# Peptides against a protein of PDB entry 3C2G, part 9

Target 1, 209 residues: chain A of PDB entry 3C2G
Amino acid sequence: IRTFDLLGLLLHDSDAIDGFVRSDGVGAITTVVQYPNNDLIRAGCKLLLQVSDAKALAKTPLENILPFLLRLIEIHPDDEVIYSGTGFLSNVVAHKQHVKDIAIRSNAIFLLHTIISKYPRLDELTDAPKRNRVCEIICNCLRTLNNFLMMWIPTPNGETKTAGPNEKQQVCKFIEIDILKKLMSCLSCEGMDTPGLLELRSTILRSFI

## One batch from the design tools (peptide; made by RFdiffusion4, then SolubleMPNN)

Design b2_p26_8_s1
Fold by OpenDDE base, seed 2:
Structure b2_p26_8_s1 (fold): chain B 209 residues (1-209), chain A 26 residues (1-26)
Amino acid sequence: as target 1 above (209 residues)
Amino acid sequence: SYVKLPPLLSDEEFEKLLKEVEEKLK
């Protein structure tokens, strides 16, 4: 736990982060968090989030890492783990088709829906830190979804990847009224990237028209 | 981070689109 904290302090710039990732740092963290220690899992996932935008991740095999992380998020009730994990997922799938494919094959779309569904409406949360964390989790899920949806938006060249029927079915769950309300509720949270959320909202809705 | 998204919908466009989506789901 303390080791992860110390590592996090050292990973303060892009070069250091890339160096860590190139040295299989993500794999190392993933190995460590396989031990049944909640504090360790929390710390490890937090560190994963910290390095999740590393350029070196594009060259990192994630075939084993992503399924494990997704399963971890699925079974772990800890908001901090879910926050870090969904944040990691959102960042690593961005601009990386092969990573998106791994995530989707690992049932990520359904998991994202499950995560959003399990949380109450933000207006029902009276504790500000809890409300903010839940909002961030929902946003992470929606960002991840948007990164998936972007694959199926036609390009100016007229080329587009077609979503499979299973993916389409899973995506359709996100236009449920309760999900949309939760998205809208995130717009009212303080400290959120409101413009980004509005973009997400627009893109999500456009994807179903 | 996330991929760059299309331009924002206006509030009016959003409400219209939402209605269309809801009607499609009925």
Scores: peptide ipSAE 0.014, ipTM 0.399, DockQ to the pose 0.344
Fold by OpenDDE base, seed 3:
Structure b2_p26_8_s1 (fold): chain B 209 residues (1-209), chain A 26 residues (1-26)
Amino acid sequence: as target 1 above (209 residues)
Amino acid sequence: SYVKLPPLLSDEEFEKLLKEVEEKLK
């Protein structure tokens, strides 16, 4: 835990973060958080989130890291772990086809649905910090989904990748009106990136029609 | 690969798609 705290202090700029990532820092974190300690897991996931947008991740093999993180998110009810983990996921899959493929093969789409479905409607959460955290989690999930769905949106020339049958089955879970309502609820959250969510909304809806 | 987000749906397009999704749920 102390190590992660120290690392968090040292990783204060993009160059330091890239250096850490190039030194297999992400793998190191995922190794350490295999120890069954909730505080350690929280700290590790938070650190993962901090480095999740590093450019060096494009050269980092995530075949073992990403499935581990997804499993960690799946088995932990901790909002902070889920927040950090989904944030990491959202960032690492962005514009990275190979990483998207790893995530999808690791049942990420269904997991995202599970996470979103677990939380109550945002309007039922009266505690603002809790509501905001849940909103952020849902946004992370939906943003990740958006990154997946964009792979299957036709290009201007009409070409597009086709989702496999398993992926389509998992994606079908998101056409539930409850998911769209939760997305809309996120738009009403104070301090939320409304323009970004509107873009996500557009992509999601286009993907299902 | 890097892919830019598609342009935003208009409000009218959004409502149309929403209705279509709702119809699929029936």
Scores: peptide ipSAE 0.016, ipTM 0.405, DockQ to the pose 0.303
Fold by OpenDDE base, seed 5:
Structure b2_p26_8_s1 (fold): chain B 209 residues (1-209), chain A 26 residues (1-26)
Amino acid sequence: as target 1 above (209 residues)
Amino acid sequence: SYVKLPPLLSDEEFEKLLKEVEEKLK
């Protein structure tokens, strides 16, 4: 726990972060957080978030790391773990097709649905810190989902793929009426990523054209 | 970090596509 906090203080610039990542720092963190200690898991996930936008991650194999993180988020009902984990996920999948593929194969789309589903409406949360954290989590989920779905939407300057049946099935969970209503209800909430919600709505529908 | 998508659908376009998707999923 203390080690992760100290590392976080040292990793304050891009060169230091890249150096840490090149030295298999991400793998080291994931190894340590396999120990069933909630405080350790929180600290480790926070550190992962801090290094999640490192350029060196493009050369880091994530085949074992991502599934582990996704499972960690799935089994831990901890807002801080979920926040850090979804933040990490959203950053690492950006601009990296191979990472998107790993995440999708690891049932990431369904997991995002599960995460959003388990939280109440933002307007029902009276505790400001809790509401803000939930908002951030949902934003991370939406950003991640958009990065996934864009692969299957024709773009002027990009190539598109056809979603497989499994992926389509997972995406269909987001267009269920109850889920759509819940997501749309967030548009009226202060502090919510309204552009992100609208973008997600558009992206989901475009994926089924 | 994330990739920006093409311009958002208008409300009218959204409703049209929603209907189309619903029909396709039946």
Scores: peptide ipSAE 0.022, ipTM 0.550, DockQ to the pose 0.306
Fold by OpenDDE base, seed 4:
Structure b2_p26_8_s1 (fold): chain B 209 residues (1-209), chain A 26 residues (1-26)
Amino acid sequence: as target 1 above (209 residues)
Amino acid sequence: SYVKLPPLLSDEEFEKLLKEVEEKLK
């Protein structure tokens, strides 16, 4: 645990992070967090989040890492783990088609819906830190979803991928009114990236028209 | 795989689309 904390402190710049990733740091973390210690898992997932936007990840195979992480998030009730994990997921799928495919094949869309669905409405959360963390988690999920949806949005060049029937069905769950309301509720959260959320809102709704 | 997104929806446009989606779900 302390090792992860110290390592996190050292990984404060992009070059250091890239170096860590090139040295299979992500794989190392995922190996360590298989140990059933909640504090260790929290620390490891936080570290994953810290390196999740590294350029070196483009060269890192994630076929084994992503399914594991998704499963970890699925079974772990810890908000901090879910926060870090969904943040990692959101970042690693960004602008990486092959990573998106891995995530989708690993039931990521359904998982995102499950995560959002399990949390109460933000207005029902009176504890500000808890509410903010939940909001961040929901935002991570929605951003990840947005990254997936972009694959199926027609481009000006007329090229578009078609979602499979299962994928479409899973995506359709996000047009549930409760999900949309949760998205809207996030817009009222203090410190949130409101412009980003508005973009997500627009993309999500347009995807179903 | 960057896709240029259309302009952000106004609140009015959003509400309209939301209604359309809701109608489709009936």
Scores: peptide ipSAE 0.021, ipTM 0.445, DockQ to the pose 0.294

Design b2_p26_8_s2
Fold by OpenDDE base, seed 4:
Structure b2_p26_8_s2 (fold): chain B 209 residues (1-209), chain A 26 residues (1-26)
Amino acid sequence: as target 1 above (209 residues)
Amino acid sequence: SFVKLPPLLSEEEFEKLLKEVLEKLS
């Protein structure tokens, strides 16, 4: 735990982060967090989040890492783990078709829906820190979903990857009224990426036309 | 099919689009 914290302090710039990632730091973290200690897992996931936008991740094999992380998020009720994990996921899939494919094959779409669904409405959360964290988690999930949906949107060149029937069915769950309400509730949260959420909302609906 | 709409929808546009989508899915 302390080691992860210390590492986090050292990874303060892009070069340091890239160096860590190139040295298979992500793999190292995921190996360590196999140990069933919640504090360790939390610290490890936090560190993952810190390096999740590293350029070096483009060259990092994620075939084993990503499914593990998804499983970790699935089984942990810890908001901090979920926050960090979904944040990592949303960042690593960005602009990386290969990574998106890995995530989707690993049932990420369903997981994202599950995560959003399990949290109460934001208006039911009176504790501001909790509410904010939940909002961030939902946003991470939705941002990840947006990244997935973008694969199936026609490009100007007319090239479009078609979502499979299972993926389509899973995506359809995100137009459920409860999910949409949660999305809308996030728009009211302070400090949230409102433009991004609006874009996501638009993308979701456009995916069904 | 995919509708080419602006990335950011107003609430009115969103509601309209939502209605349209729901109608198509019914």
Scores: peptide ipSAE 0.027, ipTM 0.374, DockQ to the pose 0.217; fails the geometry check
Fold by OpenDDE base, seed 2:
Structure b2_p26_8_s2 (fold): chain B 209 residues (1-209), chain A 26 residues (1-26)
Amino acid sequence: as target 1 above (209 residues)
Amino acid sequence: SFVKLPPLLSEEEFEKLLKEVLEKLS
């Protein structure tokens, strides 16, 4: 198989990243990872994460890319892929209503719940790197959820979108005790943004008050 | 619902596509 160093294609500066994204780099990565090579998929998803906050993504059509990535995350058991993919998702949906809509239509809320559900409680993981990675994955999922929930929080101007019944039902799954326990367990993880997690928790809980 | 992934690429298809991608990104 031909080696492809995805990371070598980018200079690690914002302009280079934007240039890559404007050149349909995200689409290129998603195309490449259609080959069943774990290393390639990992590298590709990692690169996606690296470019996930690029300004150019706001102008990138994600209608085909995002559903593909969501499906990839769904079927791939690799923590690194899940980490990168959920990280990408959390960043790309941030402050982008149209991207949030694409994700939600692609059953992202349910997927996030599925991802969190498949991992054990963090206190049951003795391997620190594994525990930290799982924590990060859970945090990525919750951050993404938070971004969705924020759409339905009333603004001072009174303009608020309402969640559909299906979305509401899916969101309700995140107040399950097991999910909440996993969120709480993330608060004790080293290197985690505890204030951020508390904010996420607060937003999630407030959405059900 | 999730969009189904396209069929996995063969090695030959991958190599061809990779070449095209690399050319596009150059």
Scores: peptide ipSAE 0.034, ipTM 0.605, DockQ to the pose 0.012
Fold by OpenDDE base, seed 1:
Structure b2_p26_8_s2 (fold): chain B 209 residues (1-209), chain A 26 residues (1-26)
Amino acid sequence: as target 1 above (209 residues)
Amino acid sequence: SFVKLPPLLSEEEFEKLLKEVLEKLS
């Protein structure tokens, strides 16, 4: 725990972060957080989030790391773990087709739906810090979904893939009224990625119409 | 350009739902 806190302080610039990632720092964190300690898991996932935008991640093998992280999020119903984990996921899949493929094969679409479905509506949360954290989690999930959906929508400058039948079925769950209401509720939260949520709205339309 | 994924709802129900959502977001 103390080590992760110290590492977080030392990894304050892009060069330090890239150096850590090149030295298999993500794998090291993943190994350490296998110990069943909630504080350790929280600290480790927070550090993962901190390095999730590193350029060096493009060269990092994530075939074992991503499935582990997805499983960790699935089995640890902790808002801080889920926040950090979904934040890491959303950042690491961005603009990286091979990472998107790994995540999808690891049942990420289903997991994202599960996470969103388990949280209450934001207007039912009276505690402001809790409400904001839940909103951030939902936004992370939706941003990740948007990154997946964009693979299957023809764009002038983008590669288009065909979604498999399982992926199509899982994506269809995101048009449930409860999910759409939660998407809309996120737009009312201050400091959220409004442009990203609006893009997702457009992506949903382009996926089903 | 767009791809048409199979919805869980009928096409008519889905279009109605999306219209409602878009109106609320406007």
Scores: peptide ipSAE 0.013, ipTM 0.352, DockQ to the pose 0.082
Fold by OpenDDE base, seed 5:
Structure b2_p26_8_s2 (fold): chain B 209 residues (1-209), chain A 26 residues (1-26)
Amino acid sequence: as target 1 above (209 residues)
Amino acid sequence: SFVKLPPLLSEEEFEKLLKEVLEKLS
């Protein structure tokens, strides 16, 4: 735990972060957090989030790391772990088709649906810190989902991959009545990625129905 | 399908792993 805190302080610039990632720092963190200690898991996921936009990640194999992180988020109901984990996910899948594929094969779309579904309506959360954290988590989920969907959206100048029937089914779950009510309740929340929410909805309706 | 996590580490295995990681990151 103290080690992760120290590492967080040392990773203060892009060169230091890239150096850490090139030395398999992400793999090291994910290995250590396999120990069942909540504080350790929180610290490790926070550090993962800190390095999640590193350029060196483009050369880092994530085939074993991403499935592990997704499973960790699934089984650990801690808001801080979910925040850091979804933040990491949203950053590492951005602009990287290969990483998106790994995440999707690892049930990421359904996991994000589960996360959003489990949280109460934002307008019903009276505790401001809790509400803000949940809002941030939902924003991370939305950014990740939109990054997934762009793989299957026809573009005038590019080839698009066709979504499989399972992926299409999983995506369409986000327009079901219960989750729509939940997502609509977020529109008035301060800090919500409203453009991202509208983008998700419009993309599903136009390209997946 | 859900990804399965590896078995939980024992305390001794964790301490050993932590030492190895610290040596690598130092």
Scores: peptide ipSAE 0.025, ipTM 0.620, DockQ to the pose 0.011

## One batch from the design tools (peptide; made by RFdiffusion4, then SolubleMPNN)

Design b2_p27_2_s2
Fold by OpenDDE base, seed 1:
Structure b2_p27_2_s2 (fold): chain B 209 residues (1-209), chain A 27 residues (1-27)
Amino acid sequence: as target 1 above (209 residues)
Amino acid sequence: SAEEERRRLIEELIEELKRIGRELEES
């Protein structure tokens, strides 16, 4: 835990973060957080989130790391772990086709739906810190989904993959009224990117309809 | 420089994480 805290203080610029990633720091974190200690898992996932936008991740093999992280957020009920894990996922899949493929093969779409479904509507949460954290988690999930959906939207200049039947069925779950209501409830959260959330909604509603 | 010192500290902490990881895997 001490090591994670110190690294969190030192990894404050892109060069340092890239250096950490090139030294297999992400792999080191994922190995450590396999120990069944909630405080350790929280600290490790927080550090993962901090380095999740590193350019060096494009050259990092994530075949073992990403499935492990997905399993971790699946089995842990801890909001902080889920927040950090979904944040890492949303950043790491951005602009990386191979990482998106790994996540999808690891049942990420279904997991994202499960996470969103787990939480109550934001208007039912009276505690502001809790409500804000839940909002961020939902936003992380939706941003990740948007990154997946963008692969299947035809563009004139690129080969577009077609989603498989199972993926299509799982994506369709996100247009359920309960999911859409949770998305819309995030628009009222303080500090949220409202235009971004509206874009996410539009992408989801246009996909596979 | 302060930057070089920070880099050295980061490298040391990475090695510490790797050490902890190995110990956990062997337990």
Scores: peptide ipSAE 0.413, ipTM 0.871, DockQ to the pose 0.937
Fold by OpenDDE base, seed 5:
Structure b2_p27_2_s2 (fold): chain B 209 residues (1-209), chain A 27 residues (1-27)
Amino acid sequence: as target 1 above (209 residues)
Amino acid sequence: SAEEERRRLIEELIEELKRIGRELEES
């Protein structure tokens, strides 16, 4: 935990963060957080989030890291871990087709649905810090999903991938009435990434309808 | 320089994490 805290203080610029990633710092964190200690897991995931936008991640093998993180988020009920993990995911998949593929193969789309499903509507949360954290988690999920769906939208050059049947089935879960109602309720809450939600809606329509 | 010192410290901390990781895997 101390080591994570110190690294968090030192990794405050892009060059340092890239250096950390090139030195397999992400792998080192993921190895340590396999130990079943909640405080350790929180600290490690927080540090992962801090380095999640590193340019050097484009050259980092994530075949073992991402599935592990997704599983961790799936089984851990801690909002802070889920926040950090979904934040990491949303950043690391951005503009990286290879990483998106790994995440999708690891059932990330369904996991995002599960995360959204587990939380109540934001307007039902009376504790402001809790509500804000949940809002951020939902935003991370939506941003990640949007990044996935963008793969299946034709580019101006006309070339596009087609979502497989499994991906389509996973995406269809987001248009369930209960999920849609929950997402709509988020729009009325302060702190919600309304532009992101609207972008996702547009992306869904363009991708599948 | 202070920047070089920071870089060295980061590298040391990474090695420490790796060490801890190996020890945890062996336990």
Scores: peptide ipSAE 0.397, ipTM 0.864, DockQ to the pose 0.971
Fold by OpenDDE base, seed 3:
Structure b2_p27_2_s2 (fold): chain B 209 residues (1-209), chain A 27 residues (1-27)
Amino acid sequence: as target 1 above (209 residues)
Amino acid sequence: SAEEERRRLIEELIEELKRIGRELEES
């Protein structure tokens, strides 16, 4: 835990973060968090989030790392772990088609839906820190989904990857009334990027038009 | 320099993290 904390303090610029990633720091974290120690898992996932926008990740094999992280998020009932994990996911898939493919093959779309579904509506949460954290988690999930959906939106050039039938079916679950209500509830959260959330909603809805 | 020291510390901590990982895998 102390190691994670110290790394978190030292990895404050892009060069240091890239150096960490090139030294297989992400792999090292994932190895440590395979053990059922909640404090270690929290600290490790927090550090993963901190390095999740590293350019060096584009050159890092994620075939083993990403499925493991998805599994961790799936089985671990910890908001901090889920927040960090979904944040990592949303950042690491951005602008990286091969990473998106790995995530999708690893059932990420279904997992995102599951995560959103398990949380109550934000208006039912009276504790502001908890409400904000849940909102952030939902936003991370939706941002990740948006990154996936953008692959399948028709471009003027007609070159569009087509989502498979399973992916389409999983995406359709996001138009469930309960999911939409939760999305709308996020729009009322203070400090949230409301325009961004509206864009995400628009993208989701357009995927069904 | 301070930057070199920071880099050294990061590398040391990465190795420590890897050590912990190996020990956990063996348990």
Scores: peptide ipSAE 0.425, ipTM 0.876, DockQ to the pose 0.937; fails the geometry check
Fold by OpenDDE base, seed 4:
Structure b2_p27_2_s2 (fold): chain B 209 residues (1-209), chain A 27 residues (1-27)
Amino acid sequence: as target 1 above (209 residues)
Amino acid sequence: SAEEERRRLIEELIEELKRIGRELEES
């Protein structure tokens, strides 16, 4: 844990972060957080989030790392771990088709649905810190989903990937009435990425209608 | 320089993480 804290203090610029990633720092973290200690997992995932936007990740093999992280947030009930994990996911898939593919093959879309389903409506949370953290988690999920869906939007050049039947089925779960009610409750929540939610809605409509 | 020293410290901490990881895998 101390090592994670120290690294968190030192990795404050892009060059240092890229250096960390090139030295397989992400792999090192993911190996350490396999140990079933909640404090260790929290600290490790927090550091993962801190380096999740590194340019060097585009050249880093994530075939083993990403599925592990997805499994971790699937089984771990801790909001801080889920926050960090979904934040890492949302950043690492951005502008990286190969990483999106890895995540989707690892059932990331279904996992995002599961996470959203787990939490109550934001307007039902009276504790502000808890509500804000849940809001951030939902935002991370929505941003990630949007990044996935953008792959299947036709480009002006006529080149577009098509979603497979499994992916389509997983996406369809987000338009279930209970999920929609939760998402709509986010629009009135302070700090919510309303533009992102609206963008996602537009992307869903363009993808499936 | 201070930057070089910071880089060195980061590298040492990465090696420490890798060491911890190896020990956990062997346990």
Scores: peptide ipSAE 0.405, ipTM 0.867, DockQ to the pose 0.962

